Peptides against a protein of PDB entry 5ONS. Designs and how they scored, part 175

Target 1, 181 residues: chain A of PDB entry 5ONS
Amino acid sequence: MFKKFDEKENVSNCIQLKTSVIKGIKNQLIEQFPGIEPWLNQIMPKKDPVKIVRCHEHIEILTVNGELLFFRQREGPFYPTLRLLHKYPFILPHQQVDKGAIKFVLSGANIMCPGLTSPGAKLYPAAVDTIVAIMAEGKQHALCVGVMKMSAEDIEKVNKGIGIENIHYLNDGLWHMKTYK

## One batch from the design tools (peptide; made by RFdiffusion4, then SolubleMPNN)

Design b2_p30_4_s4 (from b2_p30_4, 16 letters changed)
Fold by OpenDDE base, seed 4:
Structure b2_p30_4_s4 (fold): chain B 181 residues (1-181), chain A 30 residues (1-30)
Amino acid sequence: as target 1 above (181 residues)
Amino acid sequence: KEEEEEKKKKELEELEKLVEENLKKVEALE
């Protein structure tokens, strides 16, 4: 999603959200990520304005106090930014790739099934379309936010093809967009 | 408090540093 993203070229505008819209978004976030509810007031304090940065390709980034929190495309599901996820790693279920997959993940490539089933990888139960944090062996911070394209069960059984779609990864265009006010 | 905000800012900066260091280590892996 952000492989060719550049803040200067791809940001269109920024709008401050109305209270009612913020409430709706918070409810959606709790629905998507139930574990975030106790932390949501810390992440999005009521006193702080919430903004949406609108980008090309129908991408929207939710921001509070300049921090990039969540993003979505075409008003689909929200994804946490890696920066938020690093602060709150429990927001997403995890999957772990092997060492061999790391360089490909960091290039924006989709995660192939063997990278999730090989030694050094850890595959946890997850359904198709589940948003997941992609971890690497021996690393504490997520390398990528992805979407399961196959269930964990099918990844284990089929063990070929795209297991997880790479959505947002370290050093992509969104990562380099540290803050936006 | 402003002090708490500054503390949080420093913590975030530290986290970012750790992430960058971690990234370098990851990139060094074959």
Scores: peptide ipSAE 0.031, ipTM 0.551, DockQ to the pose 0.049
Fold by OpenDDE base, seed 5:
Structure b2_p30_4_s4 (fold): chain B 181 residues (1-181), chain A 30 residues (1-30)
Amino acid sequence: as target 1 above (181 residues)
Amino acid sequence: KEEEEEKKKKELEELEKLVEENLKKVEALE
């Protein structure tokens, strides 16, 4: 989503949200990520304005105090930014790729099934369309936010093709967009 | 409150440095 993204070229505008809209978004975030509920007041304090940065290709980034928290495309599901996920790693279920897949993940490539089933990888139960954090062997911080294109069970059985779609990865255009006030 | 905000800012900066360090280590696995 952000492979060729540049803040200067791809950001259109920024709007401050009304209180009613913020409440709706908070409820949606809790529905998508139940584990975030106890932390939501810390992530999105009531006293702080919530803004949406509108980008090209119908991308919207939710921000508070200049911090990029979540993003979505075409009013689809919200994804956490890696910067938020690094602070709150429990927001997403994890999947671990082998060391050989790391380079490809960091280039924006989708995660192939063998990279999730090989020695060094760890595949945890997850349904299709589940948003997941992609971890690497021996690394503490997520490399990527992805979406399961196959269930974990099918990835193990089929072991061929795209297992997880790469949505947001370390050092992509969104990562380089550190803050926006 | 201002002290808390400054503390949070410092914590974020430290986290970013750690992440960047880890990123370099990951990239070195190529």
Scores: peptide ipSAE 0.041, ipTM 0.590, DockQ to the pose 0.049
Fold by OpenDDE base, seed 3:
Structure b2_p30_4_s4 (fold): chain B 181 residues (1-181), chain A 30 residues (1-30)
Amino acid sequence: as target 1 above (181 residues)
Amino acid sequence: KEEEEEKKKKELEELEKLVEENLKKVEALE
């Protein structure tokens, strides 16, 4: 989603959200990520305005005090930014790729099934379309936010093709955006 | 429950410190 993203070229505008819209978004976030509920007031304090940075290709980034928190495309599900995920690693279920897959993930490549079933990888139960944090063996922090294109069960059985779609990865355009006020 | 919440808060603070210390390493993973 952000492989060729550049803030100067791809950001269209920024709007401050109304209270009612913020409430709706918070409810959606809790629905998508139940574990975030106790922390949501810390992540999105009531006193702080919530903004949406609108980007090309129908991308929207949710921001508070300049911090990039979540993003979505075409009003689909919200994804946490890696920067938020690093602070709150429990927001997403995890999948772990082997060391050999790291360079490909960081190039924006989708995660192939063998990279999730090989020694050094760890595949945890997850359904198709689940948003997941991509970890790597020997690494403490998530490298990527992805979406399961196959269930964990099918990844193990088929072990061929795209297991997880790479949505947002370390050092992509969104990562380099850092903040927006 | 209050005790558990306080524990979680402390754990989060520790995690945040760890993240701050390791952010440079994270950015250099490539």
Scores: peptide ipSAE 0.033, ipTM 0.582, DockQ to the pose 0.167
Fold by OpenDDE base, seed 1:
Structure b2_p30_4_s4 (fold): chain B 181 residues (1-181), chain A 30 residues (1-30)
Amino acid sequence: as target 1 above (181 residues)
Amino acid sequence: KEEEEEKKKKELEELEKLVEENLKKVEALE
């Protein structure tokens, strides 16, 4: 989603959200990520304005105090940014790729099934379309936010093709935005 | 639930400190 993304070229505008809209978004976030509820007031304090950075390709980034928190495309599901996920790693279920897959993930490549079933990888139960954090062997922080294109069960059984779609990865265009005020 | 939240709170506090210190390292991943 952000492989060729550049803040200067791809950001269209920024709007401050109304209270009612913020409430709706918070409810959506809790629905998607039930474990976030106890932390949501810390992540999105009531006193702080919530903004949406509108980007090309119908991408929207939710921000508070300049921090990039979540993003979505075409009003689809929200994804946490890696920066938020690093602070709150439990927001998403995890999958772990082997060491050899790291360089490909960081190039924006989709995660192939063998990279999730090989030694050094850890494959956890997850249904297709689940948003997941991509961890890596020997690394502490998530490298990528992805979407299961196959269930964990099918990844193990088929063990070929794209297991997880790479949505947002370290050093992509979104990562390099860092903040937006 | 409360015990889990307390555990997560402690873990988060330590993680936040670690994240601030290691953000540059994260960005420097191969």
Scores: peptide ipSAE 0.027, ipTM 0.571, DockQ to the pose 0.159

Design b2_p30_5_s1 (from b2_p30_5, 11 letters changed)
Fold by OpenDDE base, seed 5:
Structure b2_p30_5_s1 (fold): chain B 181 residues (1-181), chain A 30 residues (1-30)
Amino acid sequence: as target 1 above (181 residues)
Amino acid sequence: MEAQQLELMKENAKLSDEELEELVLKEYDL
């Protein structure tokens, strides 16, 4: 989603959200990520304005005080940014790739099944279309946000093809935005 | 959340956003 993303070229505008809209978004976030509920007032304080940065390809980035928190495409599900995920690693269920997969993930490549079933990888139960944090062998912080293209069960059984789609990864275009005020 | 995640959160909370960024980038040799 952000492999060729550039702030100057791909950001269209920024809007400040009304209180009622913010409430709706917060409820949606709690529905998607139930574990975030106790932390949501810390992540999105009531006193701070919430903005949407509108980008090309129907991408929207939710920001508070310039911090990029979540993004979505075509009004689909919200994804946490890696920056938020590093602060709150529990937001997403995890999958772990082996050391060999790291360089490919960091190039924006999708995660292939062998990278999730090999020694050093850890595959946890997850259904198709689940948004997941991609962890790496020997690392503490997520390097990627992805979407399960196969269930964990099928990844183990078939062990071929794309297991997880790479959506957002370290050092991609979204990462380079850092802040937007 | 898991105990390990809570501990990591507490440690990361002591860092500025810039420090956390640098930590993660260094972790992945970027």
Scores: peptide ipSAE 0.777, ipTM 0.970, DockQ to the pose 0.644
Fold by OpenDDE base, seed 4:
Structure b2_p30_5_s1 (fold): chain B 181 residues (1-181), chain A 30 residues (1-30)
Amino acid sequence: as target 1 above (181 residues)
Amino acid sequence: MEAQQLELMKENAKLSDEELEELVLKEYDL
């Protein structure tokens, strides 16, 4: 989603959200990520304005005080940014790739099944279309936000093809955006 | 929430956004 993303070229505008819209989004986030509820007031303080940065390809980024928190495409599900996920690693269920897969993930490549079934990888139960945090062998922080394209069960059984789609990864265009005020 | 995640959160909370960024980038040799 952000492999060729550039803030200067791909951001269209920024809008400040009304209170009612913010409440709706917060409810949506709690539905998607139930564990976030106790932390949501810390992540999105009531006193702070919430903005949406509208980008090309129907991408929207939710921001508070310039911090990029969540993003979505075409009004689909919200994804946490890696920066938020590093602060709150529990937001997403995890999958772990082996060390060999790291360089490919960091190039924006999708995660292939062998990288999730090999020694050093850890595959946890997850259904198709689940948004997941991609962890790596020997690392503490997520390097990627992805979407399961196969269930964990099928990844293990089939063990070939794309297991997880790479949506947002370290050092991509969204990562480099850092803040937007 | 797992104890490991809670501990990581507490450790990360001691860092500024910039420090946390640098920590993660260093982890991945970036």
Scores: peptide ipSAE 0.777, ipTM 0.970, DockQ to the pose 0.660
Fold by OpenDDE base, seed 3:
Structure b2_p30_5_s1 (fold): chain B 181 residues (1-181), chain A 30 residues (1-30)
Amino acid sequence: as target 1 above (181 residues)
Amino acid sequence: MEAQQLELMKENAKLSDEELEELVLKEYDL
């Protein structure tokens, strides 16, 4: 989603949300990520305005005090940014790739099934279309936010093809955006 | 939330956003 993303070229505008809209978004976030509820006041303090940065390809980035928190495309599900996920690693269920997969993930490649079933990888139960944090063998912080293209069960059984779609990864265009005020 | 995640959160909370960024980038040799 952000492999060729550039703030200067791909950001259209920024809007400040009304209180009612913010409440709706917060409820949606709690629905998507139930565990976030106790932390939401820290992530999105009531006193701070919430903004949406609208980008090309129908991408919207939710920001508070310039911090990029969540993003979505075409009003689909919200994804946490890696920066937020590093602060709150529990937001997403995890999948772990082996060491060999790291360089490919960091190039924006989708995660292939063998990278999730090999020694050093850890595959946890997850349904297709689940948004997941991609962890790496020997690392503490997520390197990627992805979407399960196959269930964990099918990844283990088939063990070939794209297991997880790479949506947002370290050092991509969204990462480089850093802040937006 | 796992205990390890809570500990990581507490440790990361001691860092500025810039320090945390630097930490993660170094972790992945970027």
Scores: peptide ipSAE 0.778, ipTM 0.971, DockQ to the pose 0.625
Fold by OpenDDE base, seed 1:
Structure b2_p30_5_s1 (fold): chain B 181 residues (1-181), chain A 30 residues (1-30)
Amino acid sequence: as target 1 above (181 residues)
Amino acid sequence: MEAQQLELMKENAKLSDEELEELVLKEYDL
């Protein structure tokens, strides 16, 4: 989603949200990520302005006090940014790729099944379309946010093709935005 | 939440956003 993304070229505008919209978004976030509820006031303090950065390709980035927290496309599900995920690693269920897959993930490549089934990888139960944090062998922090294109079960059985779609990865265009006020 | 995640959160909370960024980038040799 952000492989060729550039803030200067791909951001259209930024709007500040009204209270009712913010409340709705918070509810949506809790629905998607129930575990976030106790932390949501810390992540989105009431005193801080909540904004949507509108980008090309129907991408919207939710910001609070300039911090990029979540993004979505075409009013779909919210994805946490890696920056938020590093602070709150529990937001997403995890999958772990082996060391060999790291360089490919960091190039924006989708995660192939062998990178999730090989020694050093850890594949946890997850259904198709689940948004997941991609962890790496020997690393503590997520390097990617992805979407399961196959169930964990099928990844193990088929062990061929794209297991997880790479949505957002370290050092991509979204990562480089850092903040937006 | 796993205990490991909680500990990581606590450790990361001691860092500024910039420091955390640097830590993660360094972790991945970026």
Scores: peptide ipSAE 0.778, ipTM 0.970, DockQ to the pose 0.646

Design b2_p30_5_s2 (from b2_p30_5, 12 letters changed)
Fold by OpenDDE base, seed 2:
Structure b2_p30_5_s2 (fold): chain B 181 residues (1-181), chain A 30 residues (1-30)
Amino acid sequence: as target 1 above (181 residues)
Amino acid sequence: MKEEQLKLQEENSKLTDDELAELVEKEYDL
């Protein structure tokens, strides 16, 4: 989603959300990420305005105090940014790729099944279309936010093709955006 | 584990956003 993203070229505008819209978004976030509920007031304090950065390709980034928190495309599901995920690692269920897959993930490549079933990888139960944090062997923090294109069960059985779609990865255009004030 | 993730959250909460980002970039040799 952000492989060729550049803040200067791909951001269109920024809007401050109304309180009713913010409430709706918070409810959506809790629905998507139940574990975030106890932390949501810390992540999105009531006193702080919430903004949407509108980008090309129908991408929207949810921000509070310039911090990029979540993003979505075409009003689809929200994804946490890696920066938020690093602060709150439990927001997403995890999958772990082996060490050899790291360089490919960091190039924006989708995660292939063998990278999730090989020694050093850890594959946890997850349904297709689940948004997941991609962890790496020997690393403490996520390097990618992805979407399961196959269930964990099917990844193990088929062990061929794209297991997880790479949505946002460390050092991509969104990562380099850092903040938006 | 969830407990490990909570502990990591606690540890990372002691860092600034920039420090945490730098830590992660260093972790991945960026």
Scores: peptide ipSAE 0.787, ipTM 0.968, DockQ to the pose 0.789
Fold by OpenDDE base, seed 4:
Structure b2_p30_5_s2 (fold): chain B 181 residues (1-181), chain A 30 residues (1-30)
Amino acid sequence: as target 1 above (181 residues)
Amino acid sequence: MKEEQLKLQEENSKLTDDELAELVEKEYDL
């Protein structure tokens, strides 16, 4: 989603959300990520304005005080940014790739099944379309936010093709954006 | 796993956003 993303070229505008819209978004976030509820007031303090940065390709980034928190495309599900995920690692269920897959993930490549079934990888139960944090062997922090394209069960059984779609990865265009005020 | 993640959250909360980002970039040799 952000492989060729550049803040200067791909950001269209920024709008401040009204209270009712913020409430709706918070409810959606709790629905998508139940574990975030106790932390949501810390992540999105009531006193702080919430903004949407509108980008090309129908991408919207939810921000508070310039911090990039979540993003979505075409009013689909929200994804946490890696920066938020690093602060709150438990927001997403995890999958772990082996050490050999790291370079490919960091190039924006989708995660292939062997990278999730090989020694050093850890595959946890997850259904298709689940948004997941991609961890790596020997690393503490997520390098990617992805979407399961196969269930964990099917990844183990088939062990071929794309297991997880790479949505946002460390050092992509969104990562380099850092803040937007 | 949740307890470990909560511990990591607590540890990371002691860092600024930039410090945490730098830590992660260093972790991945970026």
Scores: peptide ipSAE 0.787, ipTM 0.969, DockQ to the pose 0.764
Fold by OpenDDE base, seed 1:
Structure b2_p30_5_s2 (fold): chain B 181 residues (1-181), chain A 30 residues (1-30)
Amino acid sequence: as target 1 above (181 residues)
Amino acid sequence: MKEEQLKLQEENSKLTDDELAELVEKEYDL
């Protein structure tokens, strides 16, 4: 989603959300990520305005005080940014790739099944379309936010093809935005 | 895993956003 993303070229505008919209988004976030509820007031303090950075390709980034928190495309589900995920690692269920897969993930490549089934990888139960944090062997912090394209069961069984779609990864265009004020 | 993640959250909460980002970039040799 952000492989060729550049803030200067791909951001259209920024809007401040109405209170009612913010409430709706908060409810949606809790629904998508139940574990975030106790932390949501820290992440999105009531006193702080919530903004959406509108980007090309129907991408929207939810921000508070310039911090990039979540993003979505075409008003679909929200994804946490890696920056937020690093602060709150438990927002997403995890999958772990082996060490050899790291360089490919960081190039924006989708995660292939062997990278999730090989020694050093850890594959946890997850259904298709689940948004997941991609962890790496020997690392503490997520390097990617992805979407399961196969169930964990099928990844193990079939063990070929795209297991997880790479949505957002370290050092991509979104990562390089850092903040938006 | 959850306990480890909570510990990591606690540790990371002591860092600024920039410090945390730098830490992660170093972790992945970026």
Scores: peptide ipSAE 0.787, ipTM 0.968, DockQ to the pose 0.796
Fold by OpenDDE base, seed 5:
Structure b2_p30_5_s2 (fold): chain B 181 residues (1-181), chain A 30 residues (1-30)
Amino acid sequence: as target 1 above (181 residues)
Amino acid sequence: MKEEQLKLQEENSKLTDDELAELVEKEYDL
């Protein structure tokens, strides 16, 4: 989603959200990520304005005090940014790739099944379309946010093709934005 | 796993946003 993303070229505008809209978004976030509920007031304090940065290709980034928290495309599900995920690692279920897959993930490549079934990888139960944090062998922090294209069961059985779609990864265009005030 | 993640959250909460970002970039040799 952000492989060729540039803040200067791909950001269209920024809008401040009304209270009612913020409430709706918070409810949606809790529905998508039940584990975030106890932390949501810390992540999005009531006193702080919430903004949406509108980008090309119907991408929207949710921000508070310049911090990039979540993003979505075409009003689909929200994804946490890696920066938020690093603060709150439990927001998403995890999958772990082996060391050899790291360089490919960091180039924006999708995660192939063998990278999730090989020694050093850890595959946890997950259904198709689940948003997941991609972890790496020997690393503590996520390097990628992805979407399961196959169930964990099918990844193990078939062990061929795209297991997880790469949505957002370290050092992509979204990572380079850092903040937006 | 959740307990480990909560512990990591606690540790990371002691860092600024920039410090945490730098830590992760160093972790992945970026």
Scores: peptide ipSAE 0.786, ipTM 0.968, DockQ to the pose 0.790

Design b2_p30_5_s3 (from b2_p30_5, 11 letters changed)
Fold by OpenDDE base, seed 1:
Structure b2_p30_5_s3 (fold): chain B 181 residues (1-181), chain A 30 residues (1-30)
Amino acid sequence: as target 1 above (181 residues)
Amino acid sequence: MLEEQLKLMEENSKLSDEELDELVLKEYDL
């Protein structure tokens, strides 16, 4: 989603959300990420305005005080940014790739099944379309936010093809935005 | 895993945003 993303070229505008819209979004976030509820007031303080940065390709980035928190495309599900995920690692269920997969993930490549089934990888139960944090062997912090394209069961069984779609990865175009005020 | 994640959160909360970015980038040799 952000492999060729550039803030200067791909951001269209920024809008401040109305209170009612913010409430709706917060409810959606809690529904998607139940574990975030106790932390949501810390992440999105009531006193701070919430904005959406509108980008090309129907991408929207939810921001508070310039901090990029979540993003979505075509009003689909919200994804946490890696920066938010680094602060709150429990927001997403995890999958772990082996060491050899790291360089490919960091190039924006989708995660292939062998990288999730090989020694050093850890594959946890997850259904298709689940948004997951991609962890790496020997590392503490997520390097990617992805979407399961196969169930964990099928990844183990088939063990070929794209297991997880790479949505947002460390040092991609979204990462380089850092903040938007 | 949750305990480890909460511990990591606690540790990271002591860092500035910039420090955390640098830590993660360094972790991945970037």
Scores: peptide ipSAE 0.793, ipTM 0.972, DockQ to the pose 0.765
Fold by OpenDDE base, seed 3:
Structure b2_p30_5_s3 (fold): chain B 181 residues (1-181), chain A 30 residues (1-30)
Amino acid sequence: as target 1 above (181 residues)
Amino acid sequence: MLEEQLKLMEENSKLSDEELDELVLKEYDL
């Protein structure tokens, strides 16, 4: 989603959200990420304005005090940014790729099934379309936010093709967009 | 695993945003 993303070229505008809209978004976030509920007031304090940065290709980034927290495309599900995920690693269910897959993930490549079934990888139960944190062998922090394109069960059984779609990865265009105020 | 994640969260909370960024980047040799 952010391979060719550049703040200067791909950001269209920024809108401050109304209170009612913020309430709705918070409810959506809790629905998507139940584990975030106890932390949501810390992540999105009531006193702080919430903004949406609108980008090309129908990408919207939810921000608080310039911090990029979540993003979505075409009003689909919200994804946490890697920075938020690094602070709150439990927001997403995890999948772990092997060491060899790291360089490919960091290039924006989708995660192939063998990278999730090989020694060093760890595949956890997850349904298709589940948004997941991509972890790596020997690393503590997520390097990617992805979407399951196959269930964990099918990844293990088929072990061929795209297991997880790479949505946002460390050092991509979104990562380079550190803040937006 | 949740306990470990919570511990990591607490450890990371002691870092500034910039320090956490640098820590993660270094972790991945970036």
Scores: peptide ipSAE 0.793, ipTM 0.972, DockQ to the pose 0.773
Fold by OpenDDE base, seed 4:
Structure b2_p30_5_s3 (fold): chain B 181 residues (1-181), chain A 30 residues (1-30)
Amino acid sequence: as target 1 above (181 residues)
Amino acid sequence: MLEEQLKLMEENSKLSDEELDELVLKEYDL
């Protein structure tokens, strides 16, 4: 989603949200990520304006005080940014790739099944379309936010093809955006 | 485990945003 993303070229505008819209978004976030509820007031303090940065390709980024928190495309599900995920590692269910897959993930490549089934990888139960944090062997912090394209069960059984779609990865265009005020 | 994740959260909360970014980038040799 952000492989060729550039803030200067791909950001269209920024809109401050009204209170009712913010409430709706918070409810959506709690529905998607139940574990975030106790932390949501810390992540999105009531006193702080919430903004949407609108980007090309129908991408919207939710921001508070310039911090990029969540993003979505075409009003689909919200994804946490890696920076938010680094602060709150429990927001997403995890999958772990082996050490050999790291370089490919960091290039924006989708995660292939062998990288999730090999020694050093850890595959946890997850259904298709589940948004997941991609962890790596020997690392503490997520390097990627992805979407399961196969169930964990099918990844183990088939062990071929794309297991997880790479949506947002460390050092991509969204990462380089850092803040937007 | 959740406990490990919560511990990591607490540790990371002691870092500035920039320090946390640098920590993660360093982990991945970037």
Scores: peptide ipSAE 0.794, ipTM 0.972, DockQ to the pose 0.752
Fold by OpenDDE base, seed 5:
Structure b2_p30_5_s3 (fold): chain B 181 residues (1-181), chain A 30 residues (1-30)
Amino acid sequence: as target 1 above (181 residues)
Amino acid sequence: MLEEQLKLMEENSKLSDEELDELVLKEYDL
């Protein structure tokens, strides 16, 4: 989603959200990520304005005090940014790739099944379309936010093709945006 | 796993945003 993303070229505008809209978004976030509920007031304090940065390709980025927290495309599900995920690692269920897969993930490549089933990888139960944090062998912090294209069960059985779609990865265009006030 | 993640959260909370960014980038040799 952000492999060729550039703030100067791909950001269209920024809008400040009304209180009622913010409430709706918070409820949606809790529905998508139940584990975030106790932390949501810390992440999005009531006293702080919430903005949406609108980008090309129908991408929207939710921001508070310039921090990029979540993003979505075409009003689909919200994804946490890597920066938010680094602060709150439990927001997403995890999958772990082996050491050899790291360089490919960091190039924006999708995660292939063997990278999730090989020694050093850890595959946890997850259904198709689940948004997941991609972890790596020997590392503490997520390097990628992805979406399961196969269930964990099918990844193990088939062990061929794209297991997880790479949505946002460390040092991509969204990462380089850092803040937006 | 959740306990470990909560511990990591606590450790990371002691860092500035910039320090955390640098920590993660260094972790991945970037």
Scores: peptide ipSAE 0.792, ipTM 0.972, DockQ to the pose 0.757

